Peptides against a protein of PDB entry 6DSZ. Designs and how they scored, part 144

Target 1, 361 residues: chain A of PDB entry 6DSZ
Amino acid sequence: NYVVTAQKPTAVNGCVTGHFTSAEDLNLLIAKNTRLEIYVVTAEGLRPVKEVGMYGKIAVMELFRPKGESKDLLFILTAKYNACILEYKQSGESIDIITRAHGNVQDRIGRPSETGIIGIIDPECRMIGLRLYDGLFKVIPLDRDNKELKAFNIRLEELHVIDVKFLYGCQAPTICFVYQDPQGRHVKTYEVSLREKEFNKGPWKQENVEAEASMVIAVPEPFGGAIIIGQESITYHNGDKYLAIAPPIIKQSTIVCHNRVDPNGSRYLLGDMEGRLFMLLLEKEEQMDGTVTLKDLRVELLGETSIAECLTYLDNGVVFVGSRLGDSQLVKLNVDSNEQGSYVVAMETFTNLGPIVDMCV

## One batch from the design tools (peptide; made by RFdiffusion4, then SolubleMPNN)

Design b2_p17_3_s1 (from b2_p17_3, 8 letters changed)
Fold by OpenDDE base, seed 5:
Structure b2_p17_3_s1 (fold): chain B 361 residues (1-361), chain A 17 residues (1-17)
Amino acid sequence: as target 1 above (361 residues)
Amino acid sequence: GIKDFPFRPAEPPVFLP
């Protein structure tokens, strides 16, 4: 009897930071295929709280805080389209992960998108949006009393969506997305009507963006709008203001992940396919009336890490680098560079033993 | 027109220890 000790997955395919265990705790949640690891971020490092086996490969993992909740809830979507909303409950030493809602969001008809599953949550927690299939945008309305996740599809005219986010500060839930057509890549916005179950015209669009525009970052207030990341350029648009930079340093390798550092959207971490870590800075201009406008965009090379699948800023300059291809890391961002010009120091390394080949015996 | 696709009742996610 070979007890094949099923090796635990070590490759990270998602990470998120928030307040899941309590309102006060800072948590790091790590997705490793079917496993969810929950940590508390402490002054001494990461304290493991719970490891949870999921019913499938985690494809989407997002924290959100509905109105009237004291702590974050966790949305998970699996690669087999099982959706759930999870709550952490602790009673003394007993830890329970409670399913607040669940459902299967698979459609019988649709072409699965080649760029995979995208899941996004409206910043005001009105809905979850899912790009699962070409030409469809699935909406899950968020209702506190609904234990059964229900969804509907809105048809997208844009068949090849590359990335999509909900924008901040919108009266109605508004998506911003990069799409490709025969003329190139473009950015468009739509308002999502829950009542009419349709798209309305969004506040702005930008036709003919960079040919390799691949990521949308929704920027919180006071700036609002979105950042579009390409191979050669980074652009900002909020409907009124457009700004583009083309720093030569980003051309060397494709940016593949991002994470917001500041709650106000002033700084973002960017990771590329070579393991380079950048800071994107939104420079403010304060006007005499107290309005804050974007003055400039700047990119700074911080250093090198493992090739990030996902990044998340924790606290005090500590960043978790989730890697699929290499070892995941905790890294420290320093104010001063070392002798090599790096601002990054590895604090801890988590060995990646490679993909678990599920040998179905 | 938006088609309401009926959700298959998913079994509650079973968390494996």
Scores: peptide ipSAE 0.006, ipTM 0.324, DockQ to the pose 0.016; fails the geometry check
Fold by OpenDDE base, seed 1:
Structure b2_p17_3_s1 (fold): chain B 361 residues (1-361), chain A 17 residues (1-17)
Amino acid sequence: as target 1 above (361 residues)
Amino acid sequence: GIKDFPFRPAEPPVFLP
């Protein structure tokens, strides 16, 4: 009996960095179709800890830390709408990935969105938000005692949501989203009431943003607000301050992924469809009252990598470039450029053997 | 430039090969 060892998937469709194994460990988690790989980031490199088979293709993978947890929990949603919250437990040499909560969040009625599944977590861990279907926003309340993930829907009047995030520093959970209507693309905010199971008016909106505005980045305090990334422009808005830049360098290829470098949201990595890696910088201005405001936005080209499906900054200038179309990479960011003007040096390359055509038998 | 924005090290600093 030749056990045809089914070739493990090599294409990366998600990655996240956090403290999953312990409060002290820095982890890299990589989603490869149905497989989750867990690494510890060490001074000697990536140490593999565990591999987990999931009951479906991973569509959402997010780390979050509820109040009073010492380490991060992992939210996973599959393409078949199976949701779970996972916890890492280690007892001596025994390693267990336990399911703290699970559920199926599929609706019987709804048009699956053309832009795919979006899953987001409130920074204060009050809820998970899911955009699965056009005209619906699904909410999963986060409660510690619930082993069963229960969800409800809120109707969205905006049928064509492009991207959505929870904002930071909001009294109530607040979403910010880009949507399209016949008049163009717009940005809107809503507060989410868990009690009333409805949207309330959010703190701000911006009508008629760039026609190709495609991504929302929630900016943590002290800046707050959001960054909207388009084809030609990058815009910051927090309700009080608006700032837009249109650096010519980003027009050449569409930015497709981003990752926050600094906890305070001062720097973001951006990857485009040509494998160019950028740094987005938020320049601070300290006011006389001690408030921090955004002075300016800058974009700098760092270099070239594999075409990123996802990016995650690890530490010490090391970035994981998760690629679906090419080889994934560990790259080092340098303060000084090489002879070619690149700030990026490849450290390790992970061969992508191409799409495993799951022959559905 | 990026020189004004030093990279964040871990405690202790992590040096991947």
Scores: peptide ipSAE 0.019, ipTM 0.671, DockQ to the pose 0.035
Fold by OpenDDE base, seed 3:
Structure b2_p17_3_s1 (fold): chain B 361 residues (1-361), chain A 17 residues (1-17)
Amino acid sequence: as target 1 above (361 residues)
Amino acid sequence: GIKDFPFRPAEPPVFLP
C-alpha cells in the first residue's frame, strides 16, 4: 500500500475574507484547486482551523450572509458544476463543515464560455447567478429551507459576456455586465425576475466602453453603480453619474483582480499581471441634501507583490495575495513608503510548488 | 488620508502586528 502522500496543492485560485467560523471571527478562506483552507485572522497572524478536500476543482468561492444567519455561509461551485452551500459548525473540539444545500448545475446543452465560470451572489441574498455557458445566465434562487439547489436559465442575447456582477441597492436583483459584440465592448444592466424567470430592462447601460474593459466591480451604497476596469481606463457609472479616468500607470499591465477594502466601497485593491498592487479610491462629494456622490476616482501604486490571482484585505492594512503563478503572500500596507517608495512589506510568503498534476495512476 | 487602514468591525477587534 503505497500511501502516495499526494502533495498538497499550493497554487491559489481563490480567496475570500469574512465571518465563516463565527460572527466574531475574521476568516481567510483559500482555494487551492480541490482544497479549501480555513484560517482565523488573529493579532498574531493566521491560525489554521480546517482544511477540506472538495469533490472537484473550486471554480467559484463566495461568502454570503442570508437574512437571519449569524455568520457567513460559503458558496462553492466546482469546475464540474457541482454547487454547494457550506456552513461551519463547531461543537467543542469537533469542527464540521456542513453542506446546507447542494446541486449539479451542469446543462446538457450549451457552449462553455471561453472566459470561464463566473459565479456571483446578489447582495441581498435573493439569488446566485452563474455565467457558465454563452448566451445563458443561470439563476439559483436562495431559499433557506431548500437543501437542493435548483437552477433555471435565462437566455442572454449578449453571447460574449466578459464579466458580470450583481449591483447593490436594487429593488430587484440587478446584474451589470461587460459584453463584446462586433461593434466593441459595452456595459448593460438587467433586472432578474425570479417570478417570470426572465430579464427586465435594467436601470442603465453604457455602449462603447473601452475595447479592453474586462472587469466589473459592483459598488455598495451610498455610491451604488459599478466600476468598469479596462486596460487604459477605469470608469464609474450608476445611471446618473458617469466618471472616467485614464491613469497612465495602469496601461503598463492588465489589472486582473480586485478586492474591496472599505465596506462602503471607498477603496479597492487592484492587482495586475506584473504583480503591481494599486489602491483605487472613490472620492466622495457630500451634497447639500446629504446625498453622497462620486467626486473623482484616483489610482495609487502601492508597491509590488507576487502576481495575484486573487486579493483579499484582511484587517489593519494586512492583505493576502493569493498567487497561482508565484508564491502567495501576506503583506502589510503602510501609511508611509519605504526607501524604495513602496507601501508594501511582505510579512509572510507561502511557497508555490507549481501545479500539482493529480496523476491519477 | 489615502493610506489610512481602518480596522474592520470585529468582536473582539483583531489587530495584526
Scores: peptide ipSAE 0.018, ipTM 0.578, DockQ to the pose 0.033
Fold by OpenDDE base, seed 4:
Structure b2_p17_3_s1 (fold): chain B 361 residues (1-361), chain A 17 residues (1-17)
Amino acid sequence: as target 1 above (361 residues)
Amino acid sequence: GIKDFPFRPAEPPVFLP
C-alpha cells in the first residue's frame, strides 16, 4: 500500500486578514484548496499557528465579528456547499478550531451560476448571503445560538448576477450587485427582509454600467455606497453621488481582485491578470457640516507581483499576494519608487508547486 | 502620488519587517 502522501496544496485560492486567534492578534488566513492555514502576523513575519483540513475545496472564506464576540469568527463555504462557522479557541498550548455552526446549503433545484459561488456577510452581521444558483439569493440568518446553519432562498429576478456585496450603513441588510441582461450590465440594490423572506426595493440603481463591469466593492462609511470595477472604468455610486474614471492603464489587463487598505475605504489594492498591483484612491472632501463626500477617484500603478487570486493588506505597507497561478508573495509597499518606478518590493516568496492533480487512481 | 496617502498600520500595529 503506497500511501502516496499527496503533496500539500500550494496554490492559494483565498486569503483574509482579521483577528481570529484573539482580539489583539492580527491573523492571515490562507485557503489552499481544502487546506486552511492560520498565521499570526508578527514583527518577525508570519508565524504559523494552525493548519486545518477542510472537507472540500474552500470556495468562500470570510471573517466576521457578531455583536458580543471578542474576536472574529470564520465563515467557510466549500465548493460542495458545506458551510461552517469556525471559532479559534486556545487553552494554554492546546489549540482547537471549534465548529460553532454547520450545514449544507445545496439546493436540489437551480442552475449553478457560471461565475461560481459568491458568499458575502452583512457588515452588521445580520446575515450571510450566498449566490450559488441563478435566480436565487440564499440567506443564512446569523443567530448566536444556532448550531445548525439554516438557510432560505429569495428569488432574484436578475438571473445573471456578476458580483454582489452587502452595503455598509444600511438600516436593513442591503445588497448591491452587478447583473447582466440582454441590454447590458446594470447595478441594482435590494434590501433583504429576514422577516418576510423577500427583497424590498433598495436605495438606488444604475442602469447601463460598463459592459464588462465585473466587481462590486462595498465602501464603508463615511463614503458609503459601492465601487464598480470594469475593464475600462471604475465607478462610484452611493445613491446621491456618481463618479466615474476611465484610466487608460487599467484597460491593458482585467482587474481580478481587490482588497481594502484603510478601514474607512480610502484606499484599495487592485490586482490584474498580468500581476500589476494598483492603488485605488478615494479622495475625500470634508464639508463644513462635517460630512465627507467623495471628491475624486484615482488609480496609481504600484508595481508588479505574482498574478493575484487574492490580496490582503496586512500592516505597515506589507501585502500578502495570494497566487493560484504563481508563487504567493509578501510584498512591501514603499513611499518612494525604485529606479524602475515600482513601489513594490518582494519580501518573501512562497513556492507554488502547481495544481494538485487529485489523481483518484 | 502614493506619498499623499501614508501606509496605515493595523490596529493594534504589528509592523512586519
Scores: peptide ipSAE 0.019, ipTM 0.615, DockQ to the pose 0.033

Design b2_p17_3_s2 (from b2_p17_3, 8 letters changed)
Fold by OpenDDE base, seed 3:
Structure b2_p17_3_s2 (fold): chain B 361 residues (1-361), chain A 17 residues (1-17)
Amino acid sequence: as target 1 above (361 residues)
Amino acid sequence: GIADFPYRPAEPPVFVP
């Protein structure tokens, strides 16, 4: 009886930072196929707390804090459309991951979208949105007392959604998305009515964005709005203000991931397909009435890392670089560049052993 | 091995060009 100890997956396909184990703890959560790894970020480094085997490949992993929760909950969606909301509980030395809610959100009819599964959470925790199939937006209302995740679909006229996010600071849950039609790529917003189970007209739209616009970043207040990242340009729009930059440095490789550094959305990390790490900066302008508006956007090259599948800023300039194609890294961002002009120093490297071929023998 | 690094919670560094 050869117990082939199946090698644990090492390729990272998702990472998030938040307060999952407690209100005070800073956690790094890493998705490696079916495996969830939970760390506490400490002064000494990453302390492993728990590993959890999931019932499928993790496709979406997001932390969120419903009103009246002391710590973050974890939403997970698997590639087989099993959804759950998880809570961390510790009692002495006993560590439990509790399923607060679960459900299967698969539709019997639908074309799976070519851009894959997108899962987003309303910043006010009113709903979860899922783009699973072309022409459908699935909504999971967030209700505290409901152990069963129920979903409904809203029809999207826009069949080819590239990316979608919930906006901040909206009275009703509002999505912003990039979509493609025969005329090009565009940005549109919709309000989501839970009551009527339909879309209402959103606050703004932007027709004819860059042809390769691929990502939406929702910007927190006070700025609000969204950043649209393309191959050649980065644009900001909030309904009142539009700003675009086309820094030549981003044309060399496609930006594939992002992570917010500052809670107010003043800085974002960007990673490209060559492993270049950038900082996107939102420059503030204070108006005479005390309102804060976006003055300008700036992109700075920080250095090179492993090719990021996902990025997450931890604290004190430490960034986790989750890599699918290469070794994952903890890197330090420095204020001063090294002799090579890099602001990035590798602190720790996590060997990626490649895809586990399930040898079904 | 967990890499021992000095981790002190601080505000993100401001990269000023």
Scores: peptide ipSAE 0.014, ipTM 0.510, DockQ to the pose 0.040
Fold by OpenDDE base, seed 1:
Structure b2_p17_3_s2 (fold): chain B 361 residues (1-361), chain A 17 residues (1-17)
Amino acid sequence: as target 1 above (361 residues)
Amino acid sequence: GIADFPYRPAEPPVFVP
């Protein structure tokens, strides 16, 4: 009996940082196809805690903290539309990953979107939103006592959603999305009514954004609003203030991933298709009334890494670069540049052996 | 080996080229 040790997947398709194992622990969670790896970030480096096999390829992986929870919960959606909410539980040396809720959210009718599965969580943990099919937005209400994830669909008039996020600081759950129609790409907002199971008009919209606008970043308070990333431009909008920049340096390669560095949304890491790592900075202006407004946007080139599928800032200038096409990396961000003008130093490299083609025998 | 890096809660550096 040759135990063909099935080679574990090495390509990273998602990563997230938060407090999953405890309120005090900083964790790095890595999705590698059907596998979830859980690490604790320590003074000595990444300590592996547990590996979990999933019943399918992980398509969405997000941490969230409902009111009254001491630590983060993990939402996972698989490519086969199996959804679960996971909790880490430790009892002495015994470590369990508990499924708090689960469900299948597949629809019998719908065209799967060409841009793939998008999963988002309301910052106030009122709901999960899913863009699975064209012209539909699926809502999973978050209820603490519900072990069965029930979902409903809201019809979207906008058939070609490119990206979508929940906004911060909204009285009702509010989505912001980039969509394409025959006239170009646009940004729109909707409020989501759980009670009526419908969209209400959102606080703002921006028609005719950049033709290649591809990503939405929801910005926390005090700024609020969203950042829209295109091929040539980065724009900020919060319904009151609009600001756009077109730094020539981003035109050279498409930005494909982002991660928030500061809790207040002052800085973001950006990764492009050439493995360039950028910092996006939101410059503040304090008003006389104590309100904080956006003064300017700036993009700075930090250095080069593996081509990122996902980025996550850990702590103390350490970043995990999750790569699907190349080797994943832990990198250090330095205040001072090296002799080559790079602020990035590779600390550790994780060899990617490529996609294990599951030969369905 | 796991990369050794100091875990110290710190504000990330501001990069100004």
Scores: peptide ipSAE 0.014, ipTM 0.496, DockQ to the pose 0.051
Fold by OpenDDE base, seed 2:
Structure b2_p17_3_s2 (fold): chain B 361 residues (1-361), chain A 17 residues (1-17)
Amino acid sequence: as target 1 above (361 residues)
Amino acid sequence: GIADFPYRPAEPPVFVP
């Protein structure tokens, strides 16, 4: 009887950073298939705190802080549409992961979207949005007293949503999404009415974006709006300001992930399919009235890492590179380049053993 | 500019090399 000790999954399929264990702790949360790993970020590196087994592959993992919460809560959605909101509680040496709310958000009818599950949280924590099926946008209202995650669907006229985010600074929850139709790819916005359970017209739209536009980044105040990333171009739009760049350096490989560095949205890390790490910079212009507008966009090559599935900036120039195809890494970003012109130095590497081939013998 | 890189989101910094 060979007890094949099932090796723990090593491929990373998601990562987030925030204050999950306490208000003061900086955490790194890593999704590895059905496993959630929780670390505290310390001066000495990553300190493991807890591993949590999930009842399914983690498809969405997002931290959020409702008003009146001292620390972040964790939203998880599994590939089988089990949703939960988790809270970390520690009592002395006892560590508990508490389910604040749960539910199954699967629909009986619907075509699962080819681009997979998208889950987003309104920056003001009014709702969770889910793109699970073509032509539907699922809304989970966030209520503190609700232990059962209830959802409703709003019909989307746009059947082929590529990516979607909630915008910042909107009176009502507002989504911005890239979609494809027979004429190409476009960007549209909708306001989400919780009361009426419908979409209202959003503040802006942008028709005929780049054909390979694949990602939406919601930009915080003071800039607001969104960044649209394509194969050849990066565009910004906030309803009033439009700006596009086409830096040749990004054309070589598709950007596949991003992470915000600055809370104000001035800088973003970008990772491509070749493991190149970029910094996207939003240059500000202060107007005479004290308003801040976007002056320009710039992209800088920082260096090379493992091929990122996800990126998260930790602190002090340290970035976690979560890799599905290669080894995950902690990397240090430096102000000065090395002799090879790289600003990236690997600090730690986490071996990826690859997929467990269930050999049914 | 590159002189402002990298950003530190909190003080004190968590990673101290």
Scores: peptide ipSAE 0.017, ipTM 0.466, DockQ to the pose 0.033
Fold by OpenDDE base, seed 5:
Structure b2_p17_3_s2 (fold): chain B 361 residues (1-361), chain A 17 residues (1-17)
Amino acid sequence: as target 1 above (361 residues)
Amino acid sequence: GIADFPYRPAEPPVFVP
């Protein structure tokens, strides 16, 4: 009986950074199909803490910190629509991952969206939003005592949502999304009423964005609003201010992932389908009244990495490049470029052995 | 009690530098 030791999945399909193990620890969490890997980021590198086997492919993985929690909780949604909220608990040398809440959020009726599962969390931790099916937005209210994840659907008139995020700094939970109709792609906002279980009109919309607009980035305060990334252009809108850039360098390959570097949303990493790593910079202008406004957007090429499925800035210029198609990397961003003009240096490479066909026997 | 989400703990991966 050759126990073929099923190789563990090495292809990365998601990564997040936060404070999961403690309030003080910086963690990197990596999703590899059905496996969750938890690391502590240290001055010496990544320290493995725990690996968790899930009973399904991880489709959504997000850290969030509800009011009154000292550390982040982890929301996971599987491809089979099993949802859970996980907490890390350590007692001496004993490490436990406890389920704070769980539920199945599958609907009996609905067309699964072609762009896959999208899961987002309100920055104020009022709700989780899920785009699972065309024409539906699922809401999971977040309550401190909620042991069972209960969800409801709101009908979305826009059938073809491309991407969606919750905005920052909104009195009510507000989504911003790119959608496609027969006239092209557009951006719209909705307020989500938890009480009435309906959408209200959002603060702004932008019709006729770039035809290949594919990603929404919610920008934190003081800027607020959203960045819309397309094939040829990057646009910013916050209801009052609109800015657009079309740097020729981004036209060469589609941007496929992003990650915020600075807590204030002044810088973002962007990765494209060729493994190019960019920095998107929000240039600020300080007004005489002390208000900060967006002056301009700038894109800089940092260098090349493995083709990123996901990016996460850790600390001190270190970035984790999660790759599905190639080797994942830990890279260092340098202030000075090398002789080739690259600001990126590979620190560590994690071999991708390819898709594990889990032959569940 | 809070029902545990079905998961299987495993040993942490070993990073090969």
Scores: peptide ipSAE 0.006, ipTM 0.368, DockQ to the pose 0.030

